# Peptides against a protein of PDB entry 7AE7, part 135

Target 1, 321 residues: chain A of PDB entry 7AE7
Amino acid sequence: KVYKDLREFLEVLEQEGQLIRVKEEVNPEPDIAAAGRAAANLGKNQPAVFFEKIKGYKYSVVTNVHGSWQNHALMLGLDKNTSTKDQFYELNRRWDKFPVPPNVVKREAAPCKENVIDKDINLFEILPLYRINEQDGGFYISKASVVTADPEYPDDFNKLNVGTYRIQVKDRDRVGIQALAMHDIAVQLEKAEAENKPLPIAITIGNNPLVTFMASTPVGYNQNEYEFVGALQDGVPMDIVKSDLYDHLYVPAGSEVVLEGHIIPRVRTVEGPFGEFPGSYSGARLQCEVKIDRITHRTNPIFENLYLGIPWTEIDYLMAL

## One batch from the design tools (peptide; made by RFdiffusion4, then SolubleMPNN)

Design b2_p19_1_s2 (from b2_p19_1, 13 letters changed)
Fold by OpenDDE base, seed 2:
Structure b2_p19_1_s2 (fold): chain B 321 residues (1-321), chain A 19 residues (1-19)
Amino acid sequence: as target 1 above (321 residues)
Amino acid sequence: SSELEYLRAREEEWLKRRE
């Protein structure tokens, strides 16, 4: 089984009893985080939690999508009861199929292009934002696959980077992004800032689960994460589409939400605190700032976000593979 | 019980075990 998008995966999770659908209206705080914590703490068969209705918001939230070994098995198109050992074996076998180049689809064929917002941008209208941890300094987007390119080699597809970074919402059309020196995005940003130029960026939310997985998996600077997704799909290419603002950036065709914009050169603003680990908050830091210039999204977009808590949580499973 | 009530009950049980 190969998934085109998050929705196909959620359907399989639900069919396999690995998704709890909450149909009643919930409060964004504390209900989402509380339910995510409860699901993570079930001890076995930790399900995703899908919230259909969030008070004060229009759209849905899903958490804990990668929150169990069963979900990881299903992500690989395996039986949900596949052992961790066999999952690793299969993952390694498929890894050797790299590279599997993605298919570039037409804009009209890409679900992420169904709706466009290019003026009066307000992230709160598109994303049901909530505090993940009670003492967080703001709202975070924690499962985004962030797409950037090398400004010196913008047409080198091998240098196209898809990564996961801590993103805090700063304003209706601004987010802070933590680009650490060890991240490929930091190399690309350094090149842009050397010339005092903006770095083009696409922040994609709600993807094919293997895209999210690969975005959280370190690869070489000259290796494209999309080509690994195809490998992990056992040789089936994934679908990507050109971004609206930038000819050199490609996003997953099935993304629920795509935030297109730029990192403002040589600007740093206060970000945090954030509960990276239970009972441990990072201090406030100066981080990069992104201006959102355009949003594309599927009709009734699903906001996929992490639950962060005591291990084993979704992030631990993502890091374990 | 609703799905939310189920999850709340599981959280309460977990919290109680940690006390």
Scores: peptide ipSAE 0.237, ipTM 0.797, DockQ to the pose 0.020; fails the geometry check
Fold by OpenDDE base, seed 5:
Structure b2_p19_1_s2 (fold): chain B 321 residues (1-321), chain A 19 residues (1-19)
Amino acid sequence: as target 1 above (321 residues)
Amino acid sequence: SSELEYLRAREEEWLKRRE
């Protein structure tokens, strides 16, 4: 089975008993994190948790989408009880199909283009933002697939990078991004900053689970993550669409939310702290700043965010889940 | 490795991209 988007995957997770729906209204803090911890404590199956109603927000949140071996098997279109060994075997088999080029779809065919916000941008109106950890210095977008290109070779599709980075919300239309030297984005940013130019960026949220998986998997600088997604779909191309602001950036056609903007050259602002490990926080650091210039999103967008936390038993949520 | 160890390793991989 191949998934077009996050929604198709969530439907399968639910059918397979690997998704819990929280239908009652929850507080963004601490309920989302608490419920996630409770779900994590359910044992080996660790289902995704879908929050339909969040106080103060219009849209939904889903966490722990990749949170179990069962979910990982289902992501690969396998039986949920497929052994870890067999999952890795299948992953490796499919990996050898690289490259499988994606299909570029028309703008009108891309669900991520259903709605556009190009003025008065406010991230809080689109994303139900919450602190993942109690002591976090702010709200984090922790499971985004970030798209950037080489500014020297913008039309070289092989240099298009899709990666996962720590992103802190700084303002209604600004985020901090951690672009470390070891990341492909840092190479691209260095080239842009050498010319004192902005680096175009698309931050995509709520994707086909294999896109999210590949964005978290290191590949060569001259290898496109979308071509690996096609390989992991057993040779079925994924669908991508051109970004609205940049001809050389392509985003998953089925993304729930796409934040298009630019990294401001040679600007660094305080980012953090963030709970990288349960009970452990990284210090505040100077990080890059992104200006969001345009948002496209599906109708009723789902905010997929990473669940982080120690298994913590909250009796009220254990009984509700 | 246990399924739990795999889940932890996967979570750690996600976290390492932030370090």
Scores: peptide ipSAE 0.019, ipTM 0.410, DockQ to the pose 0.065
Fold by OpenDDE base, seed 1:
Structure b2_p19_1_s2 (fold): chain B 321 residues (1-321), chain A 19 residues (1-19)
Amino acid sequence: as target 1 above (321 residues)
Amino acid sequence: SSELEYLRAREEEWLKRRE
């Protein structure tokens, strides 16, 4: 089984008993985080949690999508009871199929392009934002696949980077992003900032689960994460589409939300604290700032966000494979 | 909190459905 988008995966999770659907209206705080913690405490078979209605917001939230070995097995199109050993074996077998180039689809064929917001940008109208942890310094987008390119080689598809970074919402159209020196985005940003130029960026939310997986998996600077997604799909190419603002940035065709913008050169603002683990907060730091210039989204977009609870968390599962 | 009880109740219902 190959998934084109998050929705196809959520359908399978629900069919396999690996998704809890909350139909009643919840408060964004503390109910979402509390439900995530409850789900994490269910033991080895942790389900995703889908919140259909959130007080004060129009759209839904899903969390804990990658939160179990069963969910990882299903992500690979395997039986949910496939052993961790067999999952690793299959992952390694498929990894050898790299590279599998993606299909570039037309804008009209990409679900992420169904709706456009290009004026009066307000992230709170599109994303049901909440504090993940009680002591968080703000609202976080913690499970986005962030697309950037090498500003010196924008046409080199092999240098296109898709990564996962901690993103704090700073304003209606501004986010802070944690670009650590070890990340490919930091290398690309350094090149842009050397010339005092903005770095084009697309922050994609709610993707094919293998995109999210590969965005959390370090690869070589000259390797494209989308070509690994195709490999992990056992040789089936994934679908990508050009961003609206930038010819050189490609986003997953099925993304729920795409935030297009730029990293402002040589600007740093306070970001954090963020509770990466229960009782463990990363300190506040000066981080990069992104201006959001355009949003594209599916009709009734689902905000996929990371659940942070008692280990094993989604991060633990994403890093374990 | 009433919310935690609600979530626990839903968790219990979900567990019962898996049985």
Scores: peptide ipSAE 0.027, ipTM 0.591, DockQ to the pose 0.020; fails the geometry check
Fold by OpenDDE base, seed 3:
Structure b2_p19_1_s2 (fold): chain B 321 residues (1-321), chain A 19 residues (1-19)
Amino acid sequence: as target 1 above (321 residues)
Amino acid sequence: SSELEYLRAREEEWLKRRE
């Protein structure tokens, strides 16, 4: 089984008994985090949790999508009871199929383009934002696949980077992003900032689960994560579409939400704290700031967000293989 | 703790929903 988008994967999770659908209205705090913790603490067969109704918001939230070995097996299109050993074997077998180039689809064929917001941008209208941890200094987008390119080689598809980074919402149209020196995005940002230029960015939310997996998996600077997604789909190309603002950035065609904008050059603002580790918070730090210039989204977009807690949580499963 | 009791209650609810 190959998934075109998050929705196809959620359907399979639900069919396999690996998704809990919460139909009653919940409070964004503390109910979402509490349910995420409860799901993670089930010990085995940890399900995704889908919240249909969040008080004060229009759209839905899903968490713990990668939160178990069963969900991980299903992500690979395997039987949910496939052993971790066999999952690892299959993952490595498929890895050797790299590169599998993606299909570039037309704008009209991309679900992520169904709706456009290009004025009066307000992230709170599109994303049911909440504090993941009680002591968090703000709202975080913790499971986004962030797309950037090398500003010196914008047409080199091999240098297109898709990564997962800590993102704090700072304003209606601004987010802070943690671009650490070890990340490929930091290399690209350094090049842009050397010329005092903005770095184009697309922050994609609610993707094909293998996109999220690859965005969390380190690869070489000259290797494209989308070409690994095709490999992990056993040779089936994934679908990507050109971003609206930038000819050189491509996003997953099936993304629930795409935030297009730019990292402001040579600007650092306070970000945090965030509960990255159980029982500890990273202090406030100066981080990069992104201006959101355009949003595209599917109708009734699903906000996929990460639950972070005591291991094992979905972040551990994303990095386990 | 009140938090632990809350989480345990939620776990029981989720287990029932998965049956």
Scores: peptide ipSAE 0.150, ipTM 0.722, DockQ to the pose 0.022

Design b2_p19_1_s3 (from b2_p19_1, 14 letters changed)
Fold by OpenDDE base, seed 1:
Structure b2_p19_1_s3 (fold): chain B 321 residues (1-321), chain A 19 residues (1-19)
Amino acid sequence: as target 1 above (321 residues)
Amino acid sequence: SSELEYLREREEAWLKRRE
């Protein structure tokens, strides 16, 4: 089984008993985080949690999508009861299929392009933002696949980076992003900032689960994460589409939300604290700032966000493979 | 990616708490 988007995966999770649907209206705080923690405490078979109605918001949230070995097995199109060992064997087998180039689809064929916001941008209107932890310094987008390119080689598809970064909402159209020196985005940003140029960026939310997985998996600077997604799909190419603002940035065709913008050169703002672990917060740091210039989104977009409960958290499963 | 690293750090810190 190959998934084109998050929705196809959520359907399978629900069919397999690996998704809890909360139909009642919840408060964004503390109910989402509390329910996530409760789901994590259900033991080895942690389900995804889908919140249909959130007070004060129009759209839904899903958490803990990758939050169990069963969910990882299903992500690979395997039986949910496939052993961790067999999952690793299959992952390694498929890894050898790299590279599998993606299909570039037309804009009209990409679900992420169904709706456009290009003026009066307000992230709170499109994302049901909440504090993941009680002491968080703000609202975080913690499970986005962030697309950037090498500004010196924008046409080199092999240098296109798809990564996961801690993103704090700073304003209606501004986010902070943690670009650490060890990340490919930091290398690309350094090149842009050397010339005092903005770095083009697309922050994609709610993707094919293998995109999210690969965005959370370090690869070589000259390797494209989308080509690994195709490998992990057992040789089936994934679908990508050009961003609206940038010819050199490609986003997953099925993304729920795409935030297109730029990292402002040589600007750093306070970000954090963020509860990395229950009772453990990262310190506040100066981080990069992104201006959001355009949003594209599916109709009734689902905000996929990280669940940060007691391990085994979704994080634990994303990293254990 | 920084978030994966964050996730790894969370996992490592969690593993260290269980040790």
Scores: peptide ipSAE 0.007, ipTM 0.407, DockQ to the pose 0.088; fails the geometry check
Fold by OpenDDE base, seed 2:
Structure b2_p19_1_s3 (fold): chain B 321 residues (1-321), chain A 19 residues (1-19)
Amino acid sequence: as target 1 above (321 residues)
Amino acid sequence: SSELEYLREREEAWLKRRE
């Protein structure tokens, strides 16, 4: 089984009993985090949690999509009861198929292009934002696949980077991004900032689960994550589409939300604190700032976000219901 | 609990992939 997008994967998770739908309206805080913690208490077979209705927001949230080994097996198109050993064996076998080049689809064929916002951008209208941890310094987008290119070699597809970074919402159309020196994005940003130029960026949310997986997996600077996704799909190419603002950036065709913009050169703003681990908070730091210039999104976009939290007791769950 | 350990290991693995 190969998935085109997050929605196809969520359907399979639901069919396999690895997704819980919360149909009642929930408060974004604390109910989303509470329900995520409650789902974690279900043992090793932790389901994804899909919140259909969030008070004050129009759209849905899904958490814990990669939250179990069963979900990981299903992501690979394997039986949900496949052992971790066999999953790793299969991952390694498929990894050797690299590179599998993606298919570039037409804009009209890409679900991520169904809707466009190019003025009066407000992230809060598109994303049901909430604090993951009570002491977080703001709202975070934690499972985005961020697309950037090498400014010196913008047409070199092998240098196209798809990575996962900590992103804090700063304003209606601004986010902070943690680009550490060890990340490929930092190399690209350094080149842009050397010339005092903006770095083009596409922040993609709600992807094919293998895209999210590869965006969180370090690869070589001259290796394209999309070509690994095709390898992990056992040789089936994934679908990508050209970004609207930049000819050299390609995004997953099935992304729920695409935030297109630029990293502002030589600007740093306060970011954090964030609960990087349950019960542990990082300090506030100066981080890069992204201006969002354009949003494309699927109709009724699903906000996929990371669940981070201490497991709650059954009593805490019952009180949150 | 073994479950808390499992969650912790997965979260640590996820975080380590971001480092």
Scores: peptide ipSAE 0.011, ipTM 0.477, DockQ to the pose 0.071; fails the geometry check
Fold by OpenDDE base, seed 3:
Structure b2_p19_1_s3 (fold): chain B 321 residues (1-321), chain A 19 residues (1-19)
Amino acid sequence: as target 1 above (321 residues)
Amino acid sequence: SSELEYLREREEAWLKRRE
């Protein structure tokens, strides 16, 4: 089984008994985090949790999508009871199929282009934002696949980077992003900042689960994460579409939300704290600032966000493989 | 491992590749 988008995967999770729907209206705080912790306490068979109604917001949230070995097996199109060992074996077998180039689809064929917001941008109207941890300094987008390119080689598809970074919402149209020196995005940002130029960026939310997996998996600077997604789909190409603002940036065609904008050159603002571990918070740091210039989104977009709770967390499963 | 453990493991892996 290959998934075109998050929705196809959520359907399979639900069919396999690996998704819980919360149909009653919940408060964004503390109910989402509390329900996530409750799901984690179910043991090794942790389901995804889909919140249909959130007080004060229009749209839904899903969390813990990658939060179990069963969900991970299903992501690979395997039986949910496939052993961890066999999952690793299959993952490694498929990895050798790299590269599998993606299909570039037309704008009209991309679900992420169904709706456009290019003025009066307000992230709170599109994303049901909440504090993941009680002591968080703000609202975080923790499960985005962030697309950037090398500004010196914008047409080199092999240098296109899709990565996962900590993102704090700073304003209606601004986010802070943690671009550490070890990340490929930091190399690209350094090149842009050397010329005092903005770095084009697309922050994609609610993707094909293998996109999210690869965005959280380190690869070489000259290797494209989308070509690994095709490999992990056992040779089936994924679908990507050109961003609206930039000819050189491509996003997953099925993304629930795409935030297009730029990293402001040579600007650093306070970000944090964030509860990266239960009972442990990273201090406030100076981080990069992104201006959001355009949003595209599917109708009734689903906000996929990371569950951070008592181990095993969703991120543990993303890293284990 | 938390996001921080992930970032830490990435950092350690990155450091090891530069050695």
Scores: peptide ipSAE 0.013, ipTM 0.432, DockQ to the pose 0.228; fails the geometry check
Fold by OpenDDE base, seed 5:
Structure b2_p19_1_s3 (fold): chain B 321 residues (1-321), chain A 19 residues (1-19)
Amino acid sequence: as target 1 above (321 residues)
Amino acid sequence: SSELEYLREREEAWLKRRE
């Protein structure tokens, strides 16, 4: 089985008993984090948690989408009870199919283009933002697939990078991004900053689970993550669409939300702290700043975010859900 | 390692890739 988007995957998770749907209104804090911890405490059978209603927000949140081996098996289109060994075997088998080039679809065929915001941008109107950890210095977008290109070779599709980075919301239309030297984005940013130019960026949220998986998986600088997604789909190409602002950036056609903008050259602002591990926080650091210039999104977009935390007791689960 | 430990390790590894 191949998924076009997050929604098709969530439907399968629900059918397979690997998704908990919370229908009652919850508080963004602390209920989302609490419920996620409770789900993690279910042991081997950790379901995704889908929050339909969040107080003060219009749209939904889903967490723990990749939070179990069952969910990982289902992501690969396998039986949810497939052993870890067999999952890895299948992953490796499919990996050898690289490259599988994606299909570029027309703008009109891409669900991520259903709605456009190009003025008066406010991230809080589109994303139900919350603190993942109680002591976080702000709201984080933790599970985004970030698309950038080589500014020297913008038309080289093999140098198109899709990665996962720590992103802190700074303002209605600004985010901080952690671009470390070890990341491909840092190479691209260095080239842009050498010329004192902005680096084009598309921050994509709520994707086909294999896109999220590959964005979190290191690959070569000259290897495109979308071509690995096609490989992991057992040779079925994924669908991508050209970004609205940049001809050389392509985003998943089925993304729930796409934040298009630019990294401001040679600007660094305070980012953090963030709870990277339960009970452990990274210090505040100077990080890059992104200006959001355009948003495209599906109707009723789902905010997929990472669940982080210590498992709660069953009692805490029952109180939080 | 338990499947839980692996999930934790994957989550940790995913987090560590961000360090």
Scores: peptide ipSAE 0.018, ipTM 0.416, DockQ to the pose 0.068

